# Peptides against a protein of PDB entry 5A53: the designs that were tried, part 232

Target 1, 230 residues: chain A of PDB entry 5A53
Amino acid sequence: LVENVKQALFIPGQSCNKNLHDIMVDLSALKKPDMKRFNRKNDIHPFEDMSPLEFFSEKNDCSLMVLMTSSKKRKNNMTFIRTFGYKIYDMIELMVADNFKLLSDFKKLTFTVGLKPMFTFQGAAFDTHPVYKQIKSLFLDFFRGESTDLQDVAGLQHVISMTIQGDFQDGEPLPNVLFRVYKLKSYKSDQGGKRLPRIELVEIGPRLDFKIGRIHTPSPDMVTEAHKKP

## One batch from the design tools (peptide; made by RFdiffusion4, then SolubleMPNN)

Design b2_p29_8_s2 (from b2_p29_8, 13 letters changed)
Fold by OpenDDE base, seed 5:
Structure b2_p29_8_s2 (fold): chain B 230 residues (1-230), chain A 29 residues (1-29)
Amino acid sequence: as target 1 above (230 residues)
Amino acid sequence: EEEKKLKEEKLEREAAGNVLIKEEVEALS
């Protein structure tokens, strides 16, 4: 079965800055080899006109897109877009907080390209709240693809952790999502003759705190079509 | 019609010249 791994397209917007570019490079590295990146800035306003994104989805055969924009109101904004049949399925703005860390801020660890990360989600709202359910679905779709098969433990190298930063009540601003990436290190601890495999998680970056912005939800018809796996 | 066509042609030119090939993405990482 050729796993139909979803391809991602990273798009610098007109307001893309150096920080967003660096974040884009680091985040896209985790999606290799299933990633394309534009080298030019594109004047795209997805919440005003989605047609350019649908065009890019079709022309690049990418069902995942990330638009990099920055303004005073929406600083370091990553708009995550999914398409179905090259039509917009959903969109979410995730603004990177200023406390971000790049891969260069961590100890460089060699990793094999193309290994699927394990995900961990911390916060009940990832299973109950519509926005956090969309975020969970998006990131699982983005990095794991459609493979429902048990991840071969032998191929497990990376863990992506997503945490909701605190509790919230109805009518309150949605807490940030803390994005963290770890490498699994197996140590043979020779403690007392029992070679227990000790697994340690080492943060490798990037470290991103996402503030939630605007959301586009799919139409009921598109939900029905997208769940009709051929 | 003409404005739509010009927009599509612009997007096609942007798409054709804007994608880093996989090899270039590897060289920049």
Scores: peptide ipSAE 0.052, ipTM 0.643, DockQ to the pose 0.029
Fold by OpenDDE base, seed 1:
Structure b2_p29_8_s2 (fold): chain B 230 residues (1-230), chain A 29 residues (1-29)
Amino acid sequence: as target 1 above (230 residues)
Amino acid sequence: EEEKKLKEEKLEREAAGNVLIKEEVEALS
């Protein structure tokens, strides 16, 4: 079964800066080989006009897009876009906090390109709150795709951890989502003459704290069409 | 109609000229 792995397009916006570029490079490395990246800045305002993104989705055959923009109001903003039939399905702004760490800030570990990460989600709201449900759905769709083959478990190298930063009540600002990437490292511990396989999680980066921004939710009609399995 | 066509042509030129193909991204990493 050829898994129809969703392709991602990374788009530098007009306001893309060095930090966003570096974040884009590091995050896109986790999506290899199913990633394209634009090398030029594009003047795109997805919450004002979605038509350029729909055009890029179609022309590049990418159902996932990430727009990199930065402003005073929306610093280090990654707009994650999904399309269905090359039409905008949903969008979410995730602003990277200034405390981010790049792959270069961690011990360089070799990894096999194209292995799907395991996900862990910490926070009940990922299963109950509409915004966090969208985030969970987005990241699973972005990095794992729809099917988990047994090969993904046998080849497990990476864990992506997503944590809601604290509790919140209705009407309060939504807590940040803490994005962490770990590599599984197998050690043979020789403790007491028994070789016990020890697995350790080593953070490899990037480390991103996402502040939630604007959201576009799909129309009920698009939800129905997107869930129609062919 | 002409404005729409010019916008589409611009987007086509941008799409064609902007893509670092899969192989180029691997070579730069």
Scores: peptide ipSAE 0.063, ipTM 0.668, DockQ to the pose 0.030
Fold by OpenDDE base, seed 3:
Structure b2_p29_8_s2 (fold): chain B 230 residues (1-230), chain A 29 residues (1-29)
Amino acid sequence: as target 1 above (230 residues)
Amino acid sequence: EEEKKLKEEKLEREAAGNVLIKEEVEALS
């Protein structure tokens, strides 16, 4: 079965700054070879008019999009968009905190292009709260595509960790999501003639703390249609 | 109708000139 891996399109908005550009380059590197990137700024306001994004989805055959914008109210904003049949399925604003780290801030490690990351999620809300369920679904869809159980173990090179920063109650502001990327390093430990494989996690970047912004949820009809396509 | 056509032409121009091809993305890495 040829896995139909979802393609991603990275779009600089008019307000895209150097920091967002650098973050875009580093995050998009994890999606290679299933990634396209625009080299020009585009005037797109997805919560006002979604039509330009639907056009780009169809024209580039990309069901995943990331729009890079920055304003006083929404600094370092990454809008993640999914489409179904080239129509907007869902959207979420994730604003990157100023404490971010780039790949250049870590020791350069060689990695193989096209290997799927393993995900870890820390926080019960990823399985119970609608917003964090959407974030979990989005990132799994973005980096794994369709899951084949056997390919996940044989090609394991990276681990992406997503953590909800603290507990919260109903009506409180939603805590940030901490995004971390690790490479697996295998060591042979020589303990008393038994070679036990030791695996260590080494952070490779980028390091991103996401503040949650605006959300667009799919209609019940689109949810039903999206789940019917194998 | 004319306003819709102008919007589509603008979007087509933006799409045609914006995409880095896979080979260019590999060369920039």
Scores: peptide ipSAE 0.050, ipTM 0.638, DockQ to the pose 0.029
Fold by OpenDDE base, seed 2:
Structure b2_p29_8_s2 (fold): chain B 230 residues (1-230), chain A 29 residues (1-29)
Amino acid sequence: as target 1 above (230 residues)
Amino acid sequence: EEEKKLKEEKLEREAAGNVLIKEEVEALS
């Protein structure tokens, strides 16, 4: 069964800056080889007109898109878009906080391209709150795809950790989502002649704290149609 | 109609000429 791995398209917006470009490069490296990037800035405003994104989805055969924009109100904004049948399914703005770290800020570790990451989610709201459920669904869809074969565990190299930053009550601003990437390192501990495999998690980057922005949710009909196609 | 066509043609040119090839993507990462 050829895994129908969803392809991602990274799009620099008109206001894309160096920091967003660097973040885009680093984040997209985790999606290789199932990733395309535009090299030019595109004037796209997805919450005003979605048509350009639907066009790019179809023309590039990408059901995942990330638009990189920055403004005073929405600094370092990554708009994550999913399409179904090349129509917009959902969108979410995730603004990267200024405390971000790039891959270059960590010890360079070799990684195998194309291995699916394991995900960990910290925070009950990932299972209960609609926005965090969407984020969870998005990131799982983005990096893992739908078909987790048990064989993917044998190739486990990366762990992506997503944490909701603190508790919140109804009506309060939604806490940031802390995005962290770790590599699994196997050490042969030579303790007492029995080489027990020791596994350590080493942060490899990027390190991103996402502030939640605007959201577009699919219609109930589109949800139903998207779930009918396995 | 013409404005829509011009917008579509612009998007088509952007889609065709704006994508980094796989080799370029690999070189930039």
Scores: peptide ipSAE 0.078, ipTM 0.680, DockQ to the pose 0.029; fails the geometry check

Design b2_p29_8_s3 (from b2_p29_8, 13 letters changed)
Fold by OpenDDE base, seed 5:
Structure b2_p29_8_s3 (fold): chain B 230 residues (1-230), chain A 29 residues (1-29)
Amino acid sequence: as target 1 above (230 residues)
Amino acid sequence: SIEEKLKEEKLNKEAAGMVEIEEEVKSLS
């Protein structure tokens, strides 16, 4: 079954600033060609009313959405939304820390558009903690291209690394998620013996440290429906 | 595994601060 590549819609909110716009451009570039961006700001408050997002999901045929907002309480906030049947499945606020780097801050490397990134997750909580499980699931869904199992290994060009920044206990603030993007470089080591291809990971950006904000979890009924699709 | 090699290379690069350049393909911008 060729899983249809999930389309992403990037939405500037009313409070979208220049930094968020630049982050949106760079992050959305990694989702090409399966990405749409709105050029106009939209006054959307997803934790108050989800109906505008459901409308946009349906009208744009996008099961992934990212709302770009900024306030004093939620600076550089990227609300990631997933829909199922054009209904809100889940939402998570990921606030970009001020130490972010854009693609322009790295050496311009060209890459093939449409190749699937390999993911690496660092931190046990990605497999145990509900919020980090949601983040893992979200980013895997977000950057999954055409599922050709064989092309994924032979065409490995990009690696997305997601790291939980430190340990935490129950009741403590959730550590940030460090988002890093690398290009794989294969060097032919001309050292006279076994030409083991030296692979090197070059950071290409963007570099984003995500602070976790509000979440919306799917209803048990929606989880059951989403898992019933063969 | 490829994943283990990638983890080891990340650790080595975070330690070495080295960024090397591969072949240029289509720009995402």
Scores: peptide ipSAE 0.000, ipTM 0.283, DockQ to the pose 0.017; fails the geometry check
Fold by OpenDDE base, seed 2:
Structure b2_p29_8_s3 (fold): chain B 230 residues (1-230), chain A 29 residues (1-29)
Amino acid sequence: as target 1 above (230 residues)
Amino acid sequence: SIEEKLKEEKLNKEAAGMVEIEEEVKSLS
């Protein structure tokens, strides 16, 4: 079953600033060609009224959305939204810390657009904790691209690394998620006649540290429907 | 369900706890 590539819509909120715009441009570049962006700011408050997002999901045929907002309490906030049947499935606020790096801060490397990244997840909570499980699911879904059954390692150009920043106990604040993007570089090491392919990971950006904000979880009915493979 | 709403509220509190602590730490520094 070729799962259709999920399309992403990037939406500048009313409070979208230059930093968020730049982050949006860079992050959305990793989702090309399966990405749309609005140029106009839209006044959307997804935790108050989800109906505008459902409308945009349907109108743009996008099951993934990212709303860019910024406030004093929620600075550089990227609200990631997934829809199922153009209805809100889940939402999560991920606030970008001020230490972010853009693609322009890294060595420009040529890459083929549209290749599926490999993911790495560091932190046991990605498999056990509900919030981090949602984040893992979201990012896998967001960047999954065409489900070629062939994990064609031959086509692997990018690695997206997601790391939970430190350990935490129950009742403690949820640590940030460190988002890093690497390009695989194959070097032919001419060491002594045996050309061992040396693979190096080179960070290409963006570099984003995500502070976790508000979450909307799917209803049990929607979970059941979304897991029904046709 | 009510249980899911309570779970979501708990998860939101756990996520938001960093905002409150950072505001407290910034007020104490």
Scores: peptide ipSAE 0.008, ipTM 0.321, DockQ to the pose 0.021
Fold by OpenDDE base, seed 3:
Structure b2_p29_8_s3 (fold): chain B 230 residues (1-230), chain A 29 residues (1-29)
Amino acid sequence: as target 1 above (230 residues)
Amino acid sequence: SIEEKLKEEKLNKEAAGMVEIEEEVKSLS
Protein backbone atom coordinates (compact mmCIF):
# COMPACT_ATOMS: atom_id res chain seq x y z
CA LEU B 1 0.00 0.00 0.00
CA VAL B 2 1.62 3.26 -1.12
CA GLU B 3 0.55 5.73 1.58
CA ASN B 4 -0.44 8.97 -0.13
CA VAL B 5 2.09 11.69 0.73
CA LYS B 6 0.49 14.31 2.98
CA GLN B 7 0.45 17.77 1.38
CA ALA B 8 1.43 20.85 3.40
CA LEU B 9 0.05 24.41 3.16
CA PHE B 10 2.08 27.35 4.53
CA ILE B 11 -0.08 30.36 5.46
CA PRO B 12 1.24 33.84 6.32
CA GLY B 13 -0.94 35.30 9.08
CA GLN B 14 -1.78 39.01 9.26
CA SER B 15 1.11 39.58 11.69
CA CYS B 16 3.67 37.64 9.57
CA ASN B 17 7.00 39.51 9.38
CA LYS B 18 10.14 39.21 7.21
CA ASN B 19 11.90 36.82 9.62
CA LEU B 20 8.89 34.47 9.70
CA HIS B 21 8.60 34.65 5.92
CA ASP B 22 12.28 33.69 5.51
CA ILE B 23 11.87 30.84 8.04
CA MET B 24 8.74 29.67 6.19
CA VAL B 25 10.59 29.60 2.84
CA ASP B 26 13.53 27.64 4.25
CA LEU B 27 11.47 25.14 6.28
CA SER B 28 9.01 24.56 3.42
CA ALA B 29 11.92 23.72 1.08
CA LEU B 30 12.31 20.48 3.10
CA LYS B 31 8.72 19.53 2.18
CA LYS B 32 9.12 19.97 -1.61
CA PRO B 33 7.45 18.89 -3.87
CA ASP B 34 4.52 18.22 -1.45
CA MET B 35 4.11 21.84 -0.35
CA LYS B 36 1.97 24.88 -1.20
CA ARG B 37 2.46 28.46 0.06
CA PHE B 38 0.10 31.39 0.18
CA ASN B 39 1.68 34.64 -1.05
CA ARG B 40 -0.85 36.88 0.79
CA LYS B 41 -1.49 37.43 4.48
CA ASN B 42 -4.64 35.91 5.98
CA ASP B 43 -6.23 37.09 9.24
CA ILE B 44 -6.57 33.71 11.01
CA HIS B 45 -6.81 33.08 14.76
CA PRO B 46 -6.93 29.27 15.01
CA PHE B 47 -7.52 29.07 18.79
CA GLU B 48 -10.57 31.38 18.41
CA ASP B 49 -12.03 30.16 15.08
CA MET B 50 -10.75 27.01 13.33
CA SER B 51 -13.24 27.21 10.41
CA PRO B 52 -10.89 29.14 8.00
CA LEU B 53 -8.22 26.44 8.41
CA GLU B 54 -10.71 23.62 7.78
CA PHE B 55 -11.83 25.49 4.65
CA PHE B 56 -8.22 25.88 3.40
CA SER B 57 -7.51 22.20 4.14
CA GLU B 58 -10.45 21.11 1.98
CA LYS B 59 -10.00 23.62 -0.88
CA ASN B 60 -6.24 22.97 -1.24
CA ASP B 61 -6.38 19.22 -0.39
CA CYS B 62 -3.80 19.72 2.39
CA SER B 63 -3.90 17.69 5.63
CA LEU B 64 -0.91 19.65 7.03
CA MET B 65 -0.87 23.42 7.60
CA VAL B 66 1.55 25.93 9.13
CA LEU B 67 0.30 29.39 10.16
CA MET B 68 2.97 32.12 10.53
CA THR B 69 2.10 34.80 13.15
CA SER B 70 3.98 37.15 15.50
CA SER B 71 2.93 39.16 18.57
CA LYS B 72 4.56 40.52 21.76
CA LYS B 73 3.33 37.43 23.67
CA ARG B 74 3.95 34.90 20.82
CA LYS B 75 6.93 36.13 18.79
CA ASN B 76 7.86 34.19 15.61
CA ASN B 77 5.01 31.72 16.14
CA MET B 78 4.55 28.75 13.81
CA THR B 79 1.20 27.06 14.46
CA PHE B 80 1.33 23.51 13.09
CA ILE B 81 -2.08 22.07 12.22
CA ARG B 82 -3.12 18.59 11.14
CA THR B 83 -6.54 17.76 9.70
CA PHE B 84 -8.45 14.51 9.30
CA GLY B 85 -11.29 14.51 6.76
CA TYR B 86 -10.59 18.28 6.46
CA LYS B 87 -11.48 18.75 10.17
CA ILE B 88 -8.95 19.95 12.75
CA TYR B 89 -7.21 16.95 14.31
CA ASP B 90 -4.53 18.71 16.40
CA MET B 91 -2.65 22.02 16.68
CA ILE B 92 0.57 23.15 18.35
CA GLU B 93 2.25 26.57 18.62
CA LEU B 94 6.05 26.47 18.15
CA MET B 95 7.72 29.86 18.62
CA VAL B 96 11.12 30.28 16.90
CA ALA B 97 13.79 31.79 19.17
CA ASP B 98 15.76 34.83 17.90
CA ASN B 99 18.98 32.77 17.49
CA PHE B 100 17.63 31.05 14.32
CA LYS B 101 19.83 30.44 11.25
CA LEU B 102 18.64 30.38 7.63
CA LEU B 103 19.93 28.22 4.75
CA SER B 104 21.96 31.27 3.60
CA ASP B 105 23.94 31.10 6.88
CA PHE B 106 25.32 27.66 5.88
CA LYS B 107 27.54 26.42 3.05
CA LYS B 108 25.40 25.58 0.02
CA LEU B 109 25.47 21.86 -0.70
CA THR B 110 23.90 19.97 -3.60
CA PHE B 111 20.60 18.55 -2.36
CA THR B 112 18.13 16.33 -4.27
CA VAL B 113 14.49 17.29 -3.68
CA GLY B 114 11.97 14.58 -2.70
CA LEU B 115 14.26 12.24 -0.73
CA LYS B 116 12.93 11.10 2.65
CA PRO B 117 14.79 12.45 5.72
CA MET B 118 15.94 10.28 8.58
CA PHE B 119 14.78 11.51 11.99
CA THR B 120 16.66 11.42 15.28
CA PHE B 121 15.03 12.33 18.60
CA GLN B 122 17.11 13.16 21.71
CA GLY B 123 15.26 13.16 25.04
CA ALA B 124 13.23 10.45 26.81
CA ALA B 125 10.18 12.75 26.97
CA PHE B 126 9.60 12.24 23.19
CA ASP B 127 8.39 8.73 24.12
CA THR B 128 6.73 9.47 27.51
CA HIS B 129 5.39 13.06 27.76
CA PRO B 130 2.13 13.78 25.84
CA VAL B 131 3.27 17.16 24.40
CA TYR B 132 6.63 15.85 23.14
CA LYS B 133 4.88 12.71 21.79
CA GLN B 134 2.63 15.04 19.78
CA ILE B 135 5.67 17.00 18.49
CA LYS B 136 7.42 13.75 17.48
CA SER B 137 4.27 12.46 15.75
CA LEU B 138 3.73 15.80 13.98
CA PHE B 139 7.26 16.11 12.54
CA LEU B 140 7.38 12.46 11.47
CA ASP B 141 3.98 12.90 9.78
CA PHE B 142 5.05 16.22 8.20
CA PHE B 143 8.38 15.14 6.62
CA ARG B 144 8.29 11.33 6.15
CA GLY B 145 6.79 11.42 2.65
CA GLU B 146 6.00 8.09 1.00
CA SER B 147 6.82 4.85 2.81
CA THR B 148 10.00 3.96 0.95
CA ASP B 149 11.48 0.45 0.68
CA LEU B 150 14.86 -0.42 2.29
CA GLN B 151 16.51 0.59 -1.02
CA ASP B 152 15.66 4.22 -0.22
CA VAL B 153 17.98 4.04 2.81
CA ALA B 154 20.74 3.97 0.17
CA GLY B 155 19.28 7.25 -1.13
CA LEU B 156 19.29 8.86 2.34
CA GLN B 157 20.83 12.31 1.95
CA HIS B 158 19.70 14.21 5.07
CA VAL B 159 18.92 13.85 8.77
CA ILE B 160 16.53 15.94 10.85
CA SER B 161 17.56 16.06 14.51
CA MET B 162 15.15 17.09 17.28
CA THR B 163 16.53 17.57 20.82
CA ILE B 164 14.76 18.52 24.06
CA GLN B 165 16.85 21.31 25.62
CA GLY B 166 17.56 19.94 29.11
CA ASP B 167 15.70 18.00 31.80
CA PHE B 168 12.46 19.10 33.47
CA GLN B 169 10.14 18.03 36.29
CA ASP B 170 6.35 17.92 36.46
CA GLY B 171 4.92 21.44 36.76
CA GLU B 172 8.04 23.12 35.27
CA PRO B 173 7.97 25.02 31.95
CA LEU B 174 8.57 22.67 29.01
CA PRO B 175 12.12 22.96 27.57
CA ASN B 176 12.61 24.12 23.98
CA VAL B 177 12.94 21.69 21.07
CA LEU B 178 16.14 22.16 19.05
CA PHE B 179 15.53 21.53 15.32
CA ARG B 180 18.66 20.80 13.20
CA VAL B 181 19.12 19.58 9.60
CA TYR B 182 22.21 17.70 8.42
CA LYS B 183 23.40 16.37 5.05
CA LEU B 184 25.12 12.99 4.92
CA LYS B 185 28.55 13.02 3.26
CA SER B 186 30.25 9.75 2.37
CA TYR B 187 34.05 9.65 2.31
CA LYS B 188 36.34 6.75 1.44
CA SER B 189 38.96 6.64 4.20
CA ASP B 190 42.00 4.39 3.79
CA GLN B 191 42.49 3.12 7.33
CA GLY B 192 45.04 0.28 7.62
CA GLY B 193 44.65 -0.88 3.98
CA LYS B 194 40.84 -1.31 4.27
CA ARG B 195 38.76 1.38 2.57
CA LEU B 196 35.97 1.88 5.10
CA PRO B 197 33.19 4.27 4.08
CA ARG B 198 33.14 7.19 6.53
CA ILE B 199 29.86 9.06 6.89
CA GLU B 200 29.93 12.65 8.17
CA LEU B 201 27.01 14.89 9.10
CA VAL B 202 27.21 18.48 7.84
CA GLU B 203 24.67 21.02 9.11
CA ILE B 204 22.79 22.64 6.19
CA GLY B 205 19.99 24.54 7.98
CA PRO B 206 17.62 25.92 8.87
CA ARG B 207 18.52 25.98 12.60
CA LEU B 208 15.45 26.56 14.77
CA ASP B 209 14.93 26.51 18.55
CA PHE B 210 11.20 26.02 19.23
CA LYS B 211 9.49 27.32 22.37
CA ILE B 212 6.25 25.37 22.98
CA GLY B 213 3.02 27.41 23.11
CA ARG B 214 -0.69 26.49 23.04
CA ILE B 215 -1.87 22.99 22.10
CA HIS B 216 -5.13 21.56 20.79
CA THR B 217 -5.43 17.77 21.20
CA PRO B 218 -7.74 15.56 19.13
CA SER B 219 -10.93 14.09 20.55
CA PRO B 220 -10.79 10.35 21.41
CA ASP B 221 -13.28 9.71 18.58
CA MET B 222 -11.06 11.47 16.00
CA VAL B 223 -8.02 9.48 17.22
CA THR B 224 -9.95 6.23 16.70
CA GLU B 225 -11.14 7.24 13.21
CA ALA B 226 -7.70 8.53 12.12
CA HIS B 227 -6.06 5.22 13.12
CA LYS B 228 -8.62 3.15 11.11
CA LYS B 229 -7.62 4.75 7.79
CA PRO B 230 -4.23 3.75 6.45
CA SER A 1 -26.88 33.65 6.37
CA ILE A 2 -25.66 36.43 4.01
CA GLU A 3 -22.61 36.86 6.29
CA GLU A 4 -21.80 33.13 6.05
CA LYS A 5 -22.06 33.27 2.23
CA LEU A 6 -19.79 36.34 2.10
CA LYS A 7 -17.26 34.64 4.41
CA GLU A 8 -17.34 31.48 2.25
CA GLU A 9 -16.95 33.51 -0.98
CA LYS A 10 -14.01 35.44 0.50
CA LEU A 11 -12.33 32.20 1.61
CA ASN A 12 -12.98 30.65 -1.85
CA LYS A 13 -11.25 33.60 -3.57
CA GLU A 14 -8.34 33.43 -1.11
CA ALA A 15 -7.93 29.64 -1.52
CA ALA A 16 -8.11 29.73 -5.35
CA GLY A 17 -5.83 32.72 -6.03
CA MET A 18 -3.14 32.61 -3.34
CA VAL A 19 -1.52 29.18 -3.74
CA GLU A 20 2.04 29.27 -5.00
CA ILE A 21 2.85 25.82 -6.40
CA GLU A 22 6.60 25.45 -6.49
CA GLU A 23 7.98 23.55 -9.45
CA GLU A 24 9.76 20.30 -8.69
CA VAL A 25 13.35 21.42 -8.19
CA LYS A 26 15.71 18.54 -9.01
CA SER A 27 18.51 19.95 -6.84
CA LEU A 28 19.18 22.66 -4.28
CA SER A 29 22.50 23.96 -5.06
Scores: peptide ipSAE 0.021, ipTM 0.515, DockQ to the pose 0.032
Fold by OpenDDE base, seed 4:
Structure b2_p29_8_s3 (fold): chain B 230 residues (1-230), chain A 29 residues (1-29)
Amino acid sequence: as target 1 above (230 residues)
Amino acid sequence: SIEEKLKEEKLNKEAAGMVEIEEEVKSLS
């Protein structure tokens, strides 16, 4: 079953700043063509009232949303929201650290729009810890688009790497998630008359270190409904 | 009607400040 590509909506919150706007532009570029953006700020507080996001999900036919807000407590905050049947499924706050890099900070490389990234996840907690499992699920869902059983390896242009920044124990603050984007470059190296294609990974941006904030998890019933294949 | 729904959707998108990125699916540059 080819699942329809999930559409993403990027929403500037009332407290959206220039840095968040620039991050939004660069991150949303990776979701083209399956992305919409608002140009106006919207006063949305998803952990207080989710109804505006459900409204936007339905009216824009977007099952993925990203709310851009910034405060002293939650600086450079990207709230990632997923909906199912236009109802909130889950939410997670990911705050971008000040060391971020934009696409303009890297060498401009041409890449085709709409190609699916390969993902790499570094850290055992992505498979074991509920929060990191949610992050893994979210980013896979956000950028994979259509579930094609055949990863057309021939079309692989870029890799998204997500790394948990260090080890942690139970009860410790959750380490940041390091988001990196690489372009695959093929070089013809003439080493000794054998043209072996050498593949190199070149960072293309954006570079984002995500601090984990608040989380909303789906009810068991919503999980069951969302996993029902039609 | 379908036309009324489309008008309402357009109005809601405009109110929210929707920018449809109808960029040609060629490059991210």
Scores: peptide ipSAE 0.034, ipTM 0.599, DockQ to the pose 0.036; fails the geometry check

Design b2_p29_8_s4 (from b2_p29_8, 11 letters changed)
Fold by OpenDDE base, seed 4:
Structure b2_p29_8_s4 (fold): chain B 230 residues (1-230), chain A 29 residues (1-29)
Amino acid sequence: as target 1 above (230 residues)
Amino acid sequence: SEKLKEEKEKLEKEAAGNVLIQEEVEALS
């Protein structure tokens, strides 16, 4: 079964800055080869008018989009958009905290392009809270596409870890989501004449702490239509 | 390997040329 790998479009907004550009480059590198990236700034305000994003979805055949914007209220904002039938399905603002690290901040490791990462999610809210469920769904959809049962374990090279930063109660501000990327390294350790393959996780970047912003959720009808895909 | 590189370069070039065209967006609304 040829997995219909979802294509991603990265869009610099009008307020895109150097930091967001660098983050966009590094994050989009993890989505290669299934990624397009615009080099020009576009004046798009998705929570005011979604039509430009629907247009870009259709014209570029991309069901995933990331809009890069920055303001005083929403600094280093990555708006993640999903479309279904080139119509907006959902949106979420994820603002990158200033403590971010780029790929250049880590030891460069060779990696194979096009390998799907394994995901780990830390925090019960990823399974229970609607916002964190959306984030989980989004990132799984973004990097894995449609879930094929056969994870080719033989091709596992990367692990993406997503952690909710602390506990929270109802009515409290939602904790940040800590995004971390690791490469699996196999070492032949000669311990006592038995060559046991030791697997180590090495952080490769980028390192992003996401503050949750505005959310657009799909209508019940759109949810039903999206699940009817054969 | 080479095909993946060529497809990547093509997609990056196509994306680099694209901008928001307001007239086309308005025609879809």
Scores: peptide ipSAE 0.046, ipTM 0.545, DockQ to the pose 0.024
Fold by OpenDDE base, seed 2:
Structure b2_p29_8_s4 (fold): chain B 230 residues (1-230), chain A 29 residues (1-29)
Amino acid sequence: as target 1 above (230 residues)
Amino acid sequence: SEKLKEEKEKLEKEAAGNVLIQEEVEALS
């Protein structure tokens, strides 16, 4: 079964600024060719009214959306939205910290667009804590691309690393999620006449530290429906 | 209801003014 690749729509909110636009461009580049962007600002408040997002999901045939907003309380906020049947499944606010780096801040490396990234998750909470489980699920769903049955290791070009920034206890603020993107570089190391393939990870950007904001979780009924493989 | 029609019309106006940027699969060099 060729699972249809989920399409993403990037939406500038009314409070979208240059930094968020640049972040949007760079992050969306990792989702090519399965990405659309709006070029104008839209007045959307997803935690107040979800109807505009459901409308955009249906009209653009996008089950993934990212809304770019910024305020004093929620600076550099990327709201990630998933839909099922063009209805809101879940939402999460991920605020980009000021220490972000763009693709232009790294050495330009040629890479093929559309290759499926490998994911690495660092932190036990990605498997145990509901919020981090949602983040893990979201990013896997967002960037997973076509399910090729063969992990065509030959096609592995990128690694997306997601790290929980430190340990935390119950009742403490949730640590940031560190988003990093690496390219696999194969070097022929001539060590002593044996060409051993050496693989190095080179950071290519963007570099984003996500502060976790508001969350909308799916209803139990929607979870059951979304897990029904046709 | 009239309210639902007005909301839909607002959303349609918002959608109609958006230009979709579909960038072709170019190798990011």
Scores: peptide ipSAE 0.031, ipTM 0.612, DockQ to the pose 0.031
Fold by OpenDDE base, seed 3:
Structure b2_p29_8_s4 (fold): chain B 230 residues (1-230), chain A 29 residues (1-29)
Amino acid sequence: as target 1 above (230 residues)
Amino acid sequence: SEKLKEEKEKLEKEAAGNVLIQEEVEALS
């Protein structure tokens, strides 16, 4: 079975700064080998004109895109885009808070590139609230792809944790999503004469707190068509 | 017709300037 792994394209916007570039490099490392990056800044405003993104999706055969922009109103903004048939399916702005940590801020650990992460989601809203459902769907689609084989569990080396920062009521501002990456370490512990495998989680980065911005939701027709194609 | 050609040509020029960085699968040791 050829796993149809979705390819990602990382795009520096015109307002991309050093911090966003460093975040882009570190986050894209988790998508290797199924990742491409542009080296030049592109003047793209996806909520004004989506045509450039549809063009890049088709030309690069990438159904996933991340646009890196920064302004006074939308600082450290990562716009995540999905396409279907090279047309915009959905978009979400996730702004990285200033407390971010890069891979260089953590102890370097040996890992194999190309292994799929396990995801954990903390917060009931990931299963009930439409915005957090979209975020959950997006990140699962971005890093796992469509097929989870049982063999992927046997090769598990890292966990991505996504946590909603606090409770909220209807009409309140949506809490941030805390993005964390951990490596699994297996230890043999001798407890009571039985060697039990102990698994520890070690944070490896990047560490990102996402503030939710603007959202584009797919049309009902596009949802129906996207679910028909395996 | 002409506006669509100009928009396509603009997008082609923007794309032609981009170098795709595809990093090889290196095991981080």
Scores: peptide ipSAE 0.037, ipTM 0.647, DockQ to the pose 0.031
Fold by OpenDDE base, seed 1:
Structure b2_p29_8_s4 (fold): chain B 230 residues (1-230), chain A 29 residues (1-29)
Amino acid sequence: as target 1 above (230 residues)
Amino acid sequence: SEKLKEEKEKLEKEAAGNVLIQEEVEALS
């Protein structure tokens, strides 16, 4: 079964800076081999005109896109886009806070490219609140896809953790989403003559705190079409 | 529509300048 792995396209916007470029490189490394990157800046404003993104989706056969932009109002902004039939399904702006860490800030640990991460979600709102449900859906779709083969569990090498930063009430600003990546390390513990495998999670980066920005939600018709299993 | 043709031509020009970096499956060390 050819896993219908969704391909991602990373797009530097016109306002893409060095920090966003570095973040793009590190985040896209987690999507290898199912990732393409543009090397040139593109003048795209997805909340004003979606047509360029639909064109790039079709031309590059990518149903996932990430646009890298930065402004005074929307610093270090990663716009995550999903398409269905090369039409915009949904979009969300996730702004990276200044406290980010790159892969170079962590101990380099070799890992095999192409293994799907395990996800953990911390915060009830991931299952109840529409915005956090979209974020959960997006990241699962982006890095894991729909089907987890049992082989993915046997090949488990890394974990992506997503945490909602605190509680919130209705009408309050949405808390940030803390994105963390860990490598699973198995150690043989010699404690008490039974070699119990000890599993440790070692942070490998990148470390990203996402501030939630603008959102585009799919039309009810597109939701129905996208949920139609062929 | 002429507008649709112009927009497509603009998008094609923007896309023509992009080099796709598809990195091979290398072990990240």
Scores: peptide ipSAE 0.031, ipTM 0.614, DockQ to the pose 0.031

